# Peptides against a protein of PDB entry 5JXT: the designs that were tried, part 128

Target 1, 319 residues: chain A of PDB entry 5JXT
Amino acid sequence: SLLPKKEINVYIGMSEMQVKWYQKILEKDIDAVNGAGGKRESKTRLLNIVMQLRKCCNHPYLFEGAEPGPPYTTDEHLIYNAGKMVVLDKLLKRIQKQGSRVLIFSQMSRLLDILEDYCVFRGYKYCRIDGSTAHEDRIAAIDEYNKPGSDKFIFLLTTRAGGLGINLTTADIVILYDSDWNPQADLQAMDRAHRIGQTKQVVVYRFVTDNAIEEKVLERAAQKLRLDQLVIQQGRAQVAAKAAANKDELLSMIQHGAEKVFQTKGAFGTMAEKGSQLDDDDIDAILQAGETRTKELNARYEKLGIDDLQKFTSESAYE

## One batch from the design tools (peptide; made by RFdiffusion4, then SolubleMPNN)

Design b2_p19_4_s3 (from b2_p19_4, 8 letters changed)
Fold by OpenDDE base, seed 2:
Structure b2_p19_4_s3 (fold): chain B 319 residues (1-319), chain A 19 residues (1-19)
Amino acid sequence: as target 1 above (319 residues)
Amino acid sequence: MPLPRWVQRRKAKDDVPLP
């Protein structure tokens, strides 16, 4: 029988560079962040801020002029300048040592470009699929990855491209490097490894930047998922009125952690304490804290009824 | 070794003639 998947949210502090860029994004639109734009502030402007903050949480090199150089080099700076990369680097070493294979999902093809360069730098053999990958190349990449005795350790995918019904049961670890606004897209990504033919326990690591907008993206996705489940269970399909994120919710999401970000002179959390020098015990502590917070998050939403969930569920602006 | 793709992408952007 297929074992149930284990999902763990991995809460990760920002690097010093991420904090600086996160501050810069907020400062650039400070009037909008402070709500000074009032009713006249466009939803589009707030969505743009959200998108830039999510880019920052993924990697600062997604911004023009962020990357050090010239000369441009692939080196340890690609890792230590992003909290998620520091954790990923340690986690992948552990995953490889245990004889697991890993799917890495992101919403951002440009992040996959960074992850490819990282894979080359660390000597990890990988496959890649995104929205631009030709159909033939997708088949070839899947077949190469799934081949018996494949030397491909990592599969890099955009979440939506990975959703296309492909079977990747030859992987047992899933890393969601970022979250979709639609929790169903992330579930569909997990179900590429968690399907008939899987022989191992599937473990999903969801990376979440701590004290940042990604916590609110996660909370909203969890609320929506619980609402969808309750609506299906209660036969109330009409009650799932897909309300797109309103301006006030977007503003609240942008403001989440902003004060602490402005007060911070350096990195956050474990990134401030250890930076790139995370050891195996630090990773175990991060995973254990993440498992606890994941249980607490789930327990919070399990207690809420449909009416309570509806007050907080505006849908993603990308529908 | 070939340059990383991000380095290649940056070089290609830097090689765009100034308008």
Scores: peptide ipSAE 0.076, ipTM 0.644, DockQ to the pose 0.142; fails the geometry check
Fold by OpenDDE base, seed 4:
Structure b2_p19_4_s3 (fold): chain B 319 residues (1-319), chain A 19 residues (1-19)
Amino acid sequence: as target 1 above (319 residues)
Amino acid sequence: MPLPRWVQRRKAKDDVPLP
């Protein structure tokens, strides 16, 4: 029988470089961040800020002039300059030692480019598919990954490209490096490994940058998922889940953690204390804290009715 | 070893003379 998937949100502090770039993104559009733009602030501008903040949470090298050099080298700086890469690097060593195989999903093909370079640097054999991958090349990559005795440890996928009904049950670990605005896209990604033919316990690690916009992306996704579930259960097909964030929701998401980011002179959490020198105990602590926060997050949304979940007022998430 | 794609992309960008 297929075991239920275990889902863990992994809350990760920003590196010092990420904090500096997050500050710069907020400072560049400070009037919009402060809500001073009022009704004149375009939804497009707020969406652009959100996109830049999400890039920062993924990797600072997604920005022009962020990468250290010249000379440009692939080295440990590719890892320690992004909190998610530090955790990923330790987690992948553990996963490999366990004889597991891993799917890594991202929304950003440009992040997959960094992850390819990381895989080469660490000597991890990988496959890749994204939105630009030709149909034949997708089939070839899937077959190469799924073949008996495949030496491919990692599959790199964009979440949307990986959603296309493919079977990857030869992997038992799923890493969501970032979250989709649509929780169904992430579920579809998990279902690539968590499907009939899986023989192992599927574990899903969802990376979430702590004290940043990604917490609000996650909360919104969890809220939407619960709303969709309740609508299906109650037969209330007329509850059009407001698919798109409004301006005030986007502004609230941008403002989340911004003050603490501005006050911070270095990295956050375990990234401030140990940086790239995380040990196995630090990873266990991060995973345990993540499991606790995941249970708490789920418990918050499980108590909410349809009417409460539709009232995305900033207030109802704190009661 | 071939340079990683991101390094190649950076070098190619730096080798483009500023207009």
Scores: peptide ipSAE 0.105, ipTM 0.657, DockQ to the pose 0.130; fails the geometry check
Fold by OpenDDE base, seed 3:
Formats: sequence, structure tokens, C-alpha cells
Structure b2_p19_4_s3 (fold): chain B 319 residues (1-319), chain A 19 residues (1-19)
Amino acid sequence: as target 1 above (319 residues)
Amino acid sequence: MPLPRWVQRRKAKDDVPLP
């Protein structure tokens, strides 16, 4: 029988560079962040801020003029300038030592470009598929990854490209480097490894930047997933239609952790203490804390009814 | 202005003639 997936949210502090760029994004649109634009503030402006903050959480080199250079080099700076890369770098060493194989999903093909450079820099053999990958090249990459005795350790995928019904049961680890606004897209990505023919325990690591917009993206995704489940169970198909974040929801998401980000000099959490010098015990502590917070997150939404899940209640976490 | 490394790499991939 297929073992149930183990899903762990991995909460990761921003690097010093991410904090600086996160501050810069907020400062550039400070009037929108403070809600000073009132009813006249465009939803499009808030969506643009959200998109820039999500890029920052992934990697600061997604911005023009962020990467150190010229010359532009692939070196340790590619890792230590992004909290997710620091954790990924340690986690991949563990995964490889365990004889596991890994799927890495992102919404951002430009992040996969950074991950390719990282794979080359660390000597990890990889395959890649995104939305621009030709059908023939996609088949070839899947077959190369899935072949018996494949030397490909990593498969890099955009979440949408990975959603296209492919079988990757030759991997047992899934890393969601970022989350989709649609939790079903992430589930469809996980189901590439967690399918009939899987012989190992599938473990899913969802990377979440701590004290940042990604926590609110995750909460919204969990809320939506629970709502979708209850709507299916109760036959209330009419409820599913309010999927798009409103302006006030987007503003609340942008404001989450912003004050602490403005007050922070340097990095967050374990990134402030150890930076790129995380050891195996630090990774275990991050994973244990993540497993606890994952259980707490799920338990919050499991108790909510359809009517409660329709309200964007940030407040229900304090009773 | 010098292009970001990933833009340079994309251009290099696009400028490499298909074999």
C-alpha cells in the first residue's frame, strides 16, 4: 500500500540581503503598505507588491542590481544570500546521504535558473522541466530521471509543469521551494512522487519564509484547501467561487511581519545566529519546529466550518 | 548596464545555435 505523505512546513529566516531587499520593496510603496491610498489604491499595485515580496523570499537575485558584480560569478554568495538556499544546501546533503532522490518545485522559472547554477556549483546532476520545455524534451527529461540506475539526483520543475500528469515515483522527497496560491497545484505536484508505484515514504518539505508574506500565503492556501474539502463533503459547490484575495486581504498579507522587518538589522532567526554555517542539528531543530507549527496550522483549520473559512479571520488564532 | 547572471545565461542559451 502507498504510505501517507509526511508534509512538513520548513520555516526559514531571511538572510541579511533578503531583509534589505524586503525593506526596499516595502519602502518603495510605503503609502500602499500603510493603507494610505485608501479606496483609490489599486488592487494591481498590491498584487505587484505581493509578487515582489514573494520573489524576495525566494532569492534576492531575482531583482535587477541585487546580484554582486560585475563580474557575476557562481559562488557561496548564491547560497548565503537566501535563507531557503542555506537550508536547501544542507537538506540536499542529508537527502543524498540517505539514498533519496528529490523533486524541487517552484512557481518561478527564474528561480529554477538559480537552482541550475547551484546544482552545477555543488556538482548535483539534475533534470529540468518548466512551462517552456518542449514536449519531446519533457519526455526525454522524465525518462532520463526515471531510468533504472539514473545518476540524476534532482528534478527541477515549475509547479504547473509538474502538474501535467507525469510520474516521478522514482523520487521520494519533494521540496516545494515556494507555494502556489492554489493549494491544489501543490498537491498535484506532490502527487508526481506520491502515486501508485512509489515504494518509499514520501516526505514533502514546504519552504516558508518566516516573519514574511509567505506565512500568509501558506495560511490562505491551508484555509482554501480546507474550504474545498468541506465544500466537496457538504455538496455546497456555490461556496468555492470566492478564490481571489480582496484588497484588504492583500494589504494584511503585505503588512504581516513588515514592522519587524523594518526594525531588523541583519538576518532573521537561525540565519542571524549561524548564517551559512548551519549543521545537521540546526536542520533537525528547524524540521522539528516546522513539524510542530505544521500540526498547529492544520489543527486551526480542521476545527473551522465553511462559514468561518469564508471569513479571512486573522483573529481566530488567539482563542 | 551589465545584465544579471541569469539573463546572461539565458542569452547565452538562446545565442548557442542548436546543434
Scores: peptide ipSAE 0.067, ipTM 0.645, DockQ to the pose 0.091; fails the geometry check
Fold by OpenDDE base, seed 1:
Structure b2_p19_4_s3 (fold): chain B 319 residues (1-319), chain A 19 residues (1-19)
Amino acid sequence: as target 1 above (319 residues)
Amino acid sequence: MPLPRWVQRRKAKDDVPLP
């Protein structure tokens, strides 16, 4: 029988470079961030801020002029300038040592370009599929990854391209490097490994930038998933889940952690304490804290009724 | 050394869905 998936949110502090770029994004649109535009603020402007903040949470080199150089090099700076890369680099060493194989999903094909160069730099053999990959090349990449005795350790996928009904049961670890706004897209992605033919316990690590917009993206996705489940269970097909965030919801998401980001000099959390020098004990502490917060998040939404789940609650467990 | 792929492709659009 297929074992249930183990899902763990991995809460990761921003690097110093991410904090500086996150501040710059907020400062550029400070009037919008402060709600000074009121009813006149464009939903499109707020959506653009959200997109830039999500890029920052993934990697600062997604911004023009963020990369150190010239000369531009593939080196340790590719890792230590992004909190998610620092955790990924340690986690992949552990995953490899245990004889596991890993799917890495992102919403951003440009992040996969960074992850390819990281894989080359670390000597990890990989496959890649994104939205631009031709159908024949997708088949070839899947077959190369799934072949008996494949030397490919990592499969890099965009979440939606990986959602295409493919079987990747030759991997047992899934890393969601970032989350989709639609929790069903992430479920469809992880179900590429969690399918008939899987012989191992599938573990899903969901990376979440702590004290940033990604926490609110995660909360909204969890809320939506629970609402969808309750609507199906109760037969209330008329309960239109608000498909799109309103302006006030987007503003609240942008404001989440913004004050603390402005006050911060340097990195956040474990990135401030140890930076790229995370050891195995630090990774265990991050995973344990993440498992606790994941249980708390799930327990919060399990107690809510349909009417409560239809309201965007900006209140984190820590406010 | 060849430039990193992220440097070469840094002007490409992200495929991130909007909310």
Scores: peptide ipSAE 0.064, ipTM 0.633, DockQ to the pose 0.688

Design b2_p19_4_s4 (from b2_p19_4, 6 letters changed)
Fold by OpenDDE base, seed 3:
Order: sequence, then structure tokens, then C-alpha cells
Structure b2_p19_4_s4 (fold): chain B 319 residues (1-319), chain A 19 residues (1-19)
Amino acid sequence: as target 1 above (319 residues)
Amino acid sequence: MPLPRWVQNRDRVDDVALP
């Protein structure tokens, strides 16, 4: 029988460079961030801020002029300048020692470019698929990864490209480097490893930048998933989930943690304490804390009814 | 040395899902 997947949210502090760029993004549009535009603020402007903040949470080198150089080089700076890369770098060493194989999903193909350079720098053999990958190349990459005795440790995928019905049950670890706004896209990605033919316990690590917009992306996705489940269970097919965030929801998401980000000098959390010098005990502590917060998050949404879940209010998650 | 991929592909726009 297929074992239930274990899902753990991994809450990760921003690096010093991420904090600096997160501040810079907020400051550039400070009037919009403060809600000073009122009813005249464009939804497009807020969406652009959200997208830049999500890029920052993934890696600061997604911005031009963030990286050291010229000359531009792949080195340890590619890792220590992003909290998610620091955790990923330690976690992958553990995963490899366990004889596991890993799928890494992202929404951003430009993040996969960073992860390719990282894989080369660390000597990890990998496959890649994104939305631009030709059908034949996709088949070849899947077959190369799934072959008996494959030396490919990592599969890099965009979440949407990985969602296309492929079987990757030769991996037992899934890392969601970022989250889709649609929780079904992430579930479809996980189901590439968590499917008939899997022989191992599938573990899913969802990376979430702590004290940042990604916590609100995760909360919104969890709320939507619970709503979708309840609508199916109760036969209330007429309860259309709100298809798109409104301006106030976007503004609330942008504002989440912003004050603390502005007050912060240096990095956040374990990134401030140890930076790139995380050890195996630090990773265990992060995973344990993440498992606790994951249970708490799920327990909040399990208690909510359909009517509560339709109200995207920060308040309804605390009743 | 070849430029890193993250430098070479800067101008690529990601099709990221909207909220």
C-alpha cells in the first residue's frame, strides 16, 4: 500500500541580502505598501510588488545588480545570499546520505537556472524540465532520471511542467522551493513522487520564507484547499472559491512582516545566528519547528466552516 | 569562463501564476 506522504513546511529566515532587497522593494512603492493610494491604487501595481517580494524570497539574484560582480562567478555567495539555498544545501547532503532522490519544484524557471549552477558547483547530477522543454527532451529527461541505477540525484522542475501527469516514483523526497497560489498545482507536483509504484515514504518539504509574504501565500493556499475539500464533501458546488485576490488581500499580504523587515539589520532567525554555517542539528531544529507550525496551520483551517473560509480575513484564521 | 546561467537568462520573464 502507498504510505501517506509526510508534508513539512520549512520556515526559513531571509539572508542579509534578502532583507536589504525586500526593504528596497517595499521602499520603492512605499505609498502603495502603506495603502496611501486608497481606491485609486491599481491592482496591477500591488501584483507587481507581490511578484517582486516572491522573487526576493526565492533568491536576490533574480534582480539585476543584486549579485557580486562583474566578474560574475558561481561560488559560495550563490548559497549564503539566500536563506532557502542555505537550508537546501544542508538538506540535500542529508537526503543524499540517506540514499534518497529528490524532486525540486519552483514556479520560477529563472530560479531553476540558479539551481542548475548550484548543482554543477556542488557536483550534483540532475535533470531539468520546464515549460519550454520540448516533448522529446522531456521524455528523455524522465527516462534518464527513472532508469535503474540512474546517477541523477536531483530533478529540477517548474511546478506546472511537473504537473503534466509524469511518473517520478523513483524519487521519495519532494522539495517545493516555492508555492503556487493554487494548492492543487503543488499537490499535482507532489503526486509525481506520491503515486502507485512508490515503495518509500514520500516526504515533502515546503520552503516558506519566515516573516514574509510567502507565509500569506501559504495561508491562502491552505484556506483554498480546505474550502475545495469542504465544497466537495458537502456537495455545495455553487460555492465558487474567490478566483483572485482583491486589492485589500494583496495589500495585507504585502504588509505582512514589513515592519519587522524595516527594523531588521542583517539576517532573520537562524540565518542571523549562523548564516551559512548551519549544521545537522540546526536543520533538525528547523524541521521540528516546521512540523509543529505545519500542524498548527492545518488545525486552524480544519476548524473553519465554508462560510468562514470564504472570508479571506486575517481575523478568521484566529477564531 | 562561461557566464553563470542565472546571469545569461536575466531577461527571461517567468510565467508565474497570479494570486
Scores: peptide ipSAE 0.434, ipTM 0.907, DockQ to the pose 0.621
Fold by OpenDDE base, seed 4:
Structure b2_p19_4_s4 (fold): chain B 319 residues (1-319), chain A 19 residues (1-19)
Amino acid sequence: as target 1 above (319 residues)
Amino acid sequence: MPLPRWVQNRDRVDDVALP
């Protein structure tokens, strides 16, 4: 029988470089971040800020002039300048040692470019699929990954491209490097490994940048997922259209953790203490803390009814 | 050596889902 998937949110501190770039993004649009734009602030401007903050949470090298160089080289700096890469690098060593195979999903194909260079740098054999991958090349990549005795350890996918009804049950680990605003997209990605034909316990690691916009992305996605589940269970199909985020919701998401980011000198959390020198015990501590916070997050939304989840603007989670 | 992919593909815009 297919074992239930284990899902763990992995809360990761920003690197020093990420903090600096996160500050720069907020400072560039400080009037919008402070809500000073009022009725004149465009939803588009707020959406752009959200997208830049999400890019920063993924990797600072998604911004021109963040990387060291010229000369531009793939080296340890590609890892230590992003909290998610530091955790990924340690986690992949563990996963490989366990004889597991891993799917890595992102919303950003440019992050997959970074992950390709990382895979080459670490000597990890990989496959890749994104939105631009031709149909024939997708089939070839899937077949190459799934073949008996495949030496491909990693499959790199964009969440939406990987969500198309492919079978990747030859992997047992799923890393969501970032989250979709639609929790169904992430579930569809997980279901590539967590499907009939899987013989192992599927473990899903969801990377979440701590004290940043990604916590609000996760909360919104969890809220939506719970609402969708309750609507299905209660037969209340009329409730399911949660409107696109309004300006105030976007502003609240942008403001989340911003003050602490401005006050922070250096990195966050375990990244401040150890940087790239995380050991196996540090990873275990991060995973344990993540498992606890995941249970707490789920427990918050499980207690809420449909009416509560509909009224649940970002303010009421902390009262 | 060829430039890293993350450098080469800098100008590519990702179609990321909006909230």
Scores: peptide ipSAE 0.460, ipTM 0.916, DockQ to the pose 0.644
Fold by OpenDDE base, seed 1:
Structure b2_p19_4_s4 (fold): chain B 319 residues (1-319), chain A 19 residues (1-19)
Amino acid sequence: as target 1 above (319 residues)
Amino acid sequence: MPLPRWVQNRDRVDDVALP
């Protein structure tokens, strides 16, 4: 029988470079961030801020002029300048030592470019699929990854490209490097490894930048997932799943952690304390804290009814 | 040395889902 998947949110502090770029993004649009635009503020402007903040949470080198150089090199700076890369680098060593194989999903194909250079730099054998990958090349990559005795440790995928019914049960670890706004997209990604033919316990690590917009992306996705479950269970097909986030919801998401980001000198959390020098005990502590916060997050949404879940209130997630 | 992939492909726009 297929074992239930274990899902753990991994809450990760920003690097110093990420904090600086997160501040710059907020400062560039400070009037919008402060709600000074009122009814005149465009939804498009807020959506652009959200997208830039999510890019920052993934990697600061997604912005021109964030990287050291010229010359532009792949080196340890590719890792220590992004909190998620620092955790990923340690976690992948552990995963490899355990004889596991890993799927890494992202929304951003440009992040997969960073991860390719990282894989080459660390000597990790990998496959890649994104939305631009030709059908034949996609089949070839899947077959190369799944073949008996494959030396391919990592599969890099965009979440949407990985959602296309592929079987990757030769992997037992899933890393969601970022989250989709639609929790079903992430579930479909997990189900590439968590499927008939899997012989191992599937573990899913969801990376979440702490004190940043990604916490609100996660909360909104969890809320939507619970709402979808309750609608299915109660047969209430007429519950208009709140469509696209409104301006006030987007503004609240942008404002989340912004004050603390502005007050922060250097990095956040374990990234401030240890930076790139994270050890195995630091990773265990991050995973344990993440498991606790994951249970708490799920427990909050499990208590909410349909009417409460239809109200995106930042407050109702904390009671 | 060739530029890193993340430098070479920086002008690519990701089709990321909107909220």
Scores: peptide ipSAE 0.448, ipTM 0.914, DockQ to the pose 0.652
Fold by OpenDDE base, seed 2:
Structure b2_p19_4_s4 (fold): chain B 319 residues (1-319), chain A 19 residues (1-19)
Amino acid sequence: as target 1 above (319 residues)
Amino acid sequence: MPLPRWVQNRDRVDDVALP
């Protein structure tokens, strides 16, 4: 029988460089962030801010002039300048020692470029698929990863490209480096490893930048997933999940954690305390805290009715 | 040394899903 997948949100602090770039993104559009643009503020501008903040949460080198150089080098700075990379670097060592194999999903193919350079730098053998990968090359990469005795440890995928019904049951660990706004896209990615033919417990680590927009991306995705489940269960096919976020919802997401980001001169959380020098105990503490917060998040949404889940107010999750 | 991939591909636009 297929074991149920274990899902853990891994809440990760920003590096000092991420905080500086997150501040710069907010400062550049401070009038929009403060709601001073009013009804005249374009939804497109707010969507662009959201996209830049999500890029910052993934890696600051997604912005020109963030990286050290010229000369541009792949070195330890590629890791310590992004909180998610610091945690990833420690988790991958543990995963490899356990004799597990890992799928890493992202929405951003440019992040996969960073992860390729990281894999080369650490000596991790990998495969890659994204939306631009030719059909033949996709088949070849899947076959190379899935072959008996494959030396490929990591599979790098864009979440959408991974959704295409492929079987990757030769991996037992899934890392969602970022989240889709549509929770079904992430579920479809997980189902590449969590499928008939899997013999191990599938564990999913969802990376979430703490005190940032990604918490609101996660909350919105969890609300949508619960709403979709309740609609199916109640036979209320007419209850459309609120499609696109409105301007006020986008503004609220952008504002989340912004004040604390502006007050911060260094890194956040464990990144401020330990930087890149996380040990195995620090990782265990992060995973344990993440498991607790994941249970709390799920328990909040399990109590909500359809009408509550249709209200995108932070307050309606506490009633 | 060759330029890192993240430097070489910096001008590529990602098709990220919108909220």
Scores: peptide ipSAE 0.466, ipTM 0.917, DockQ to the pose 0.623

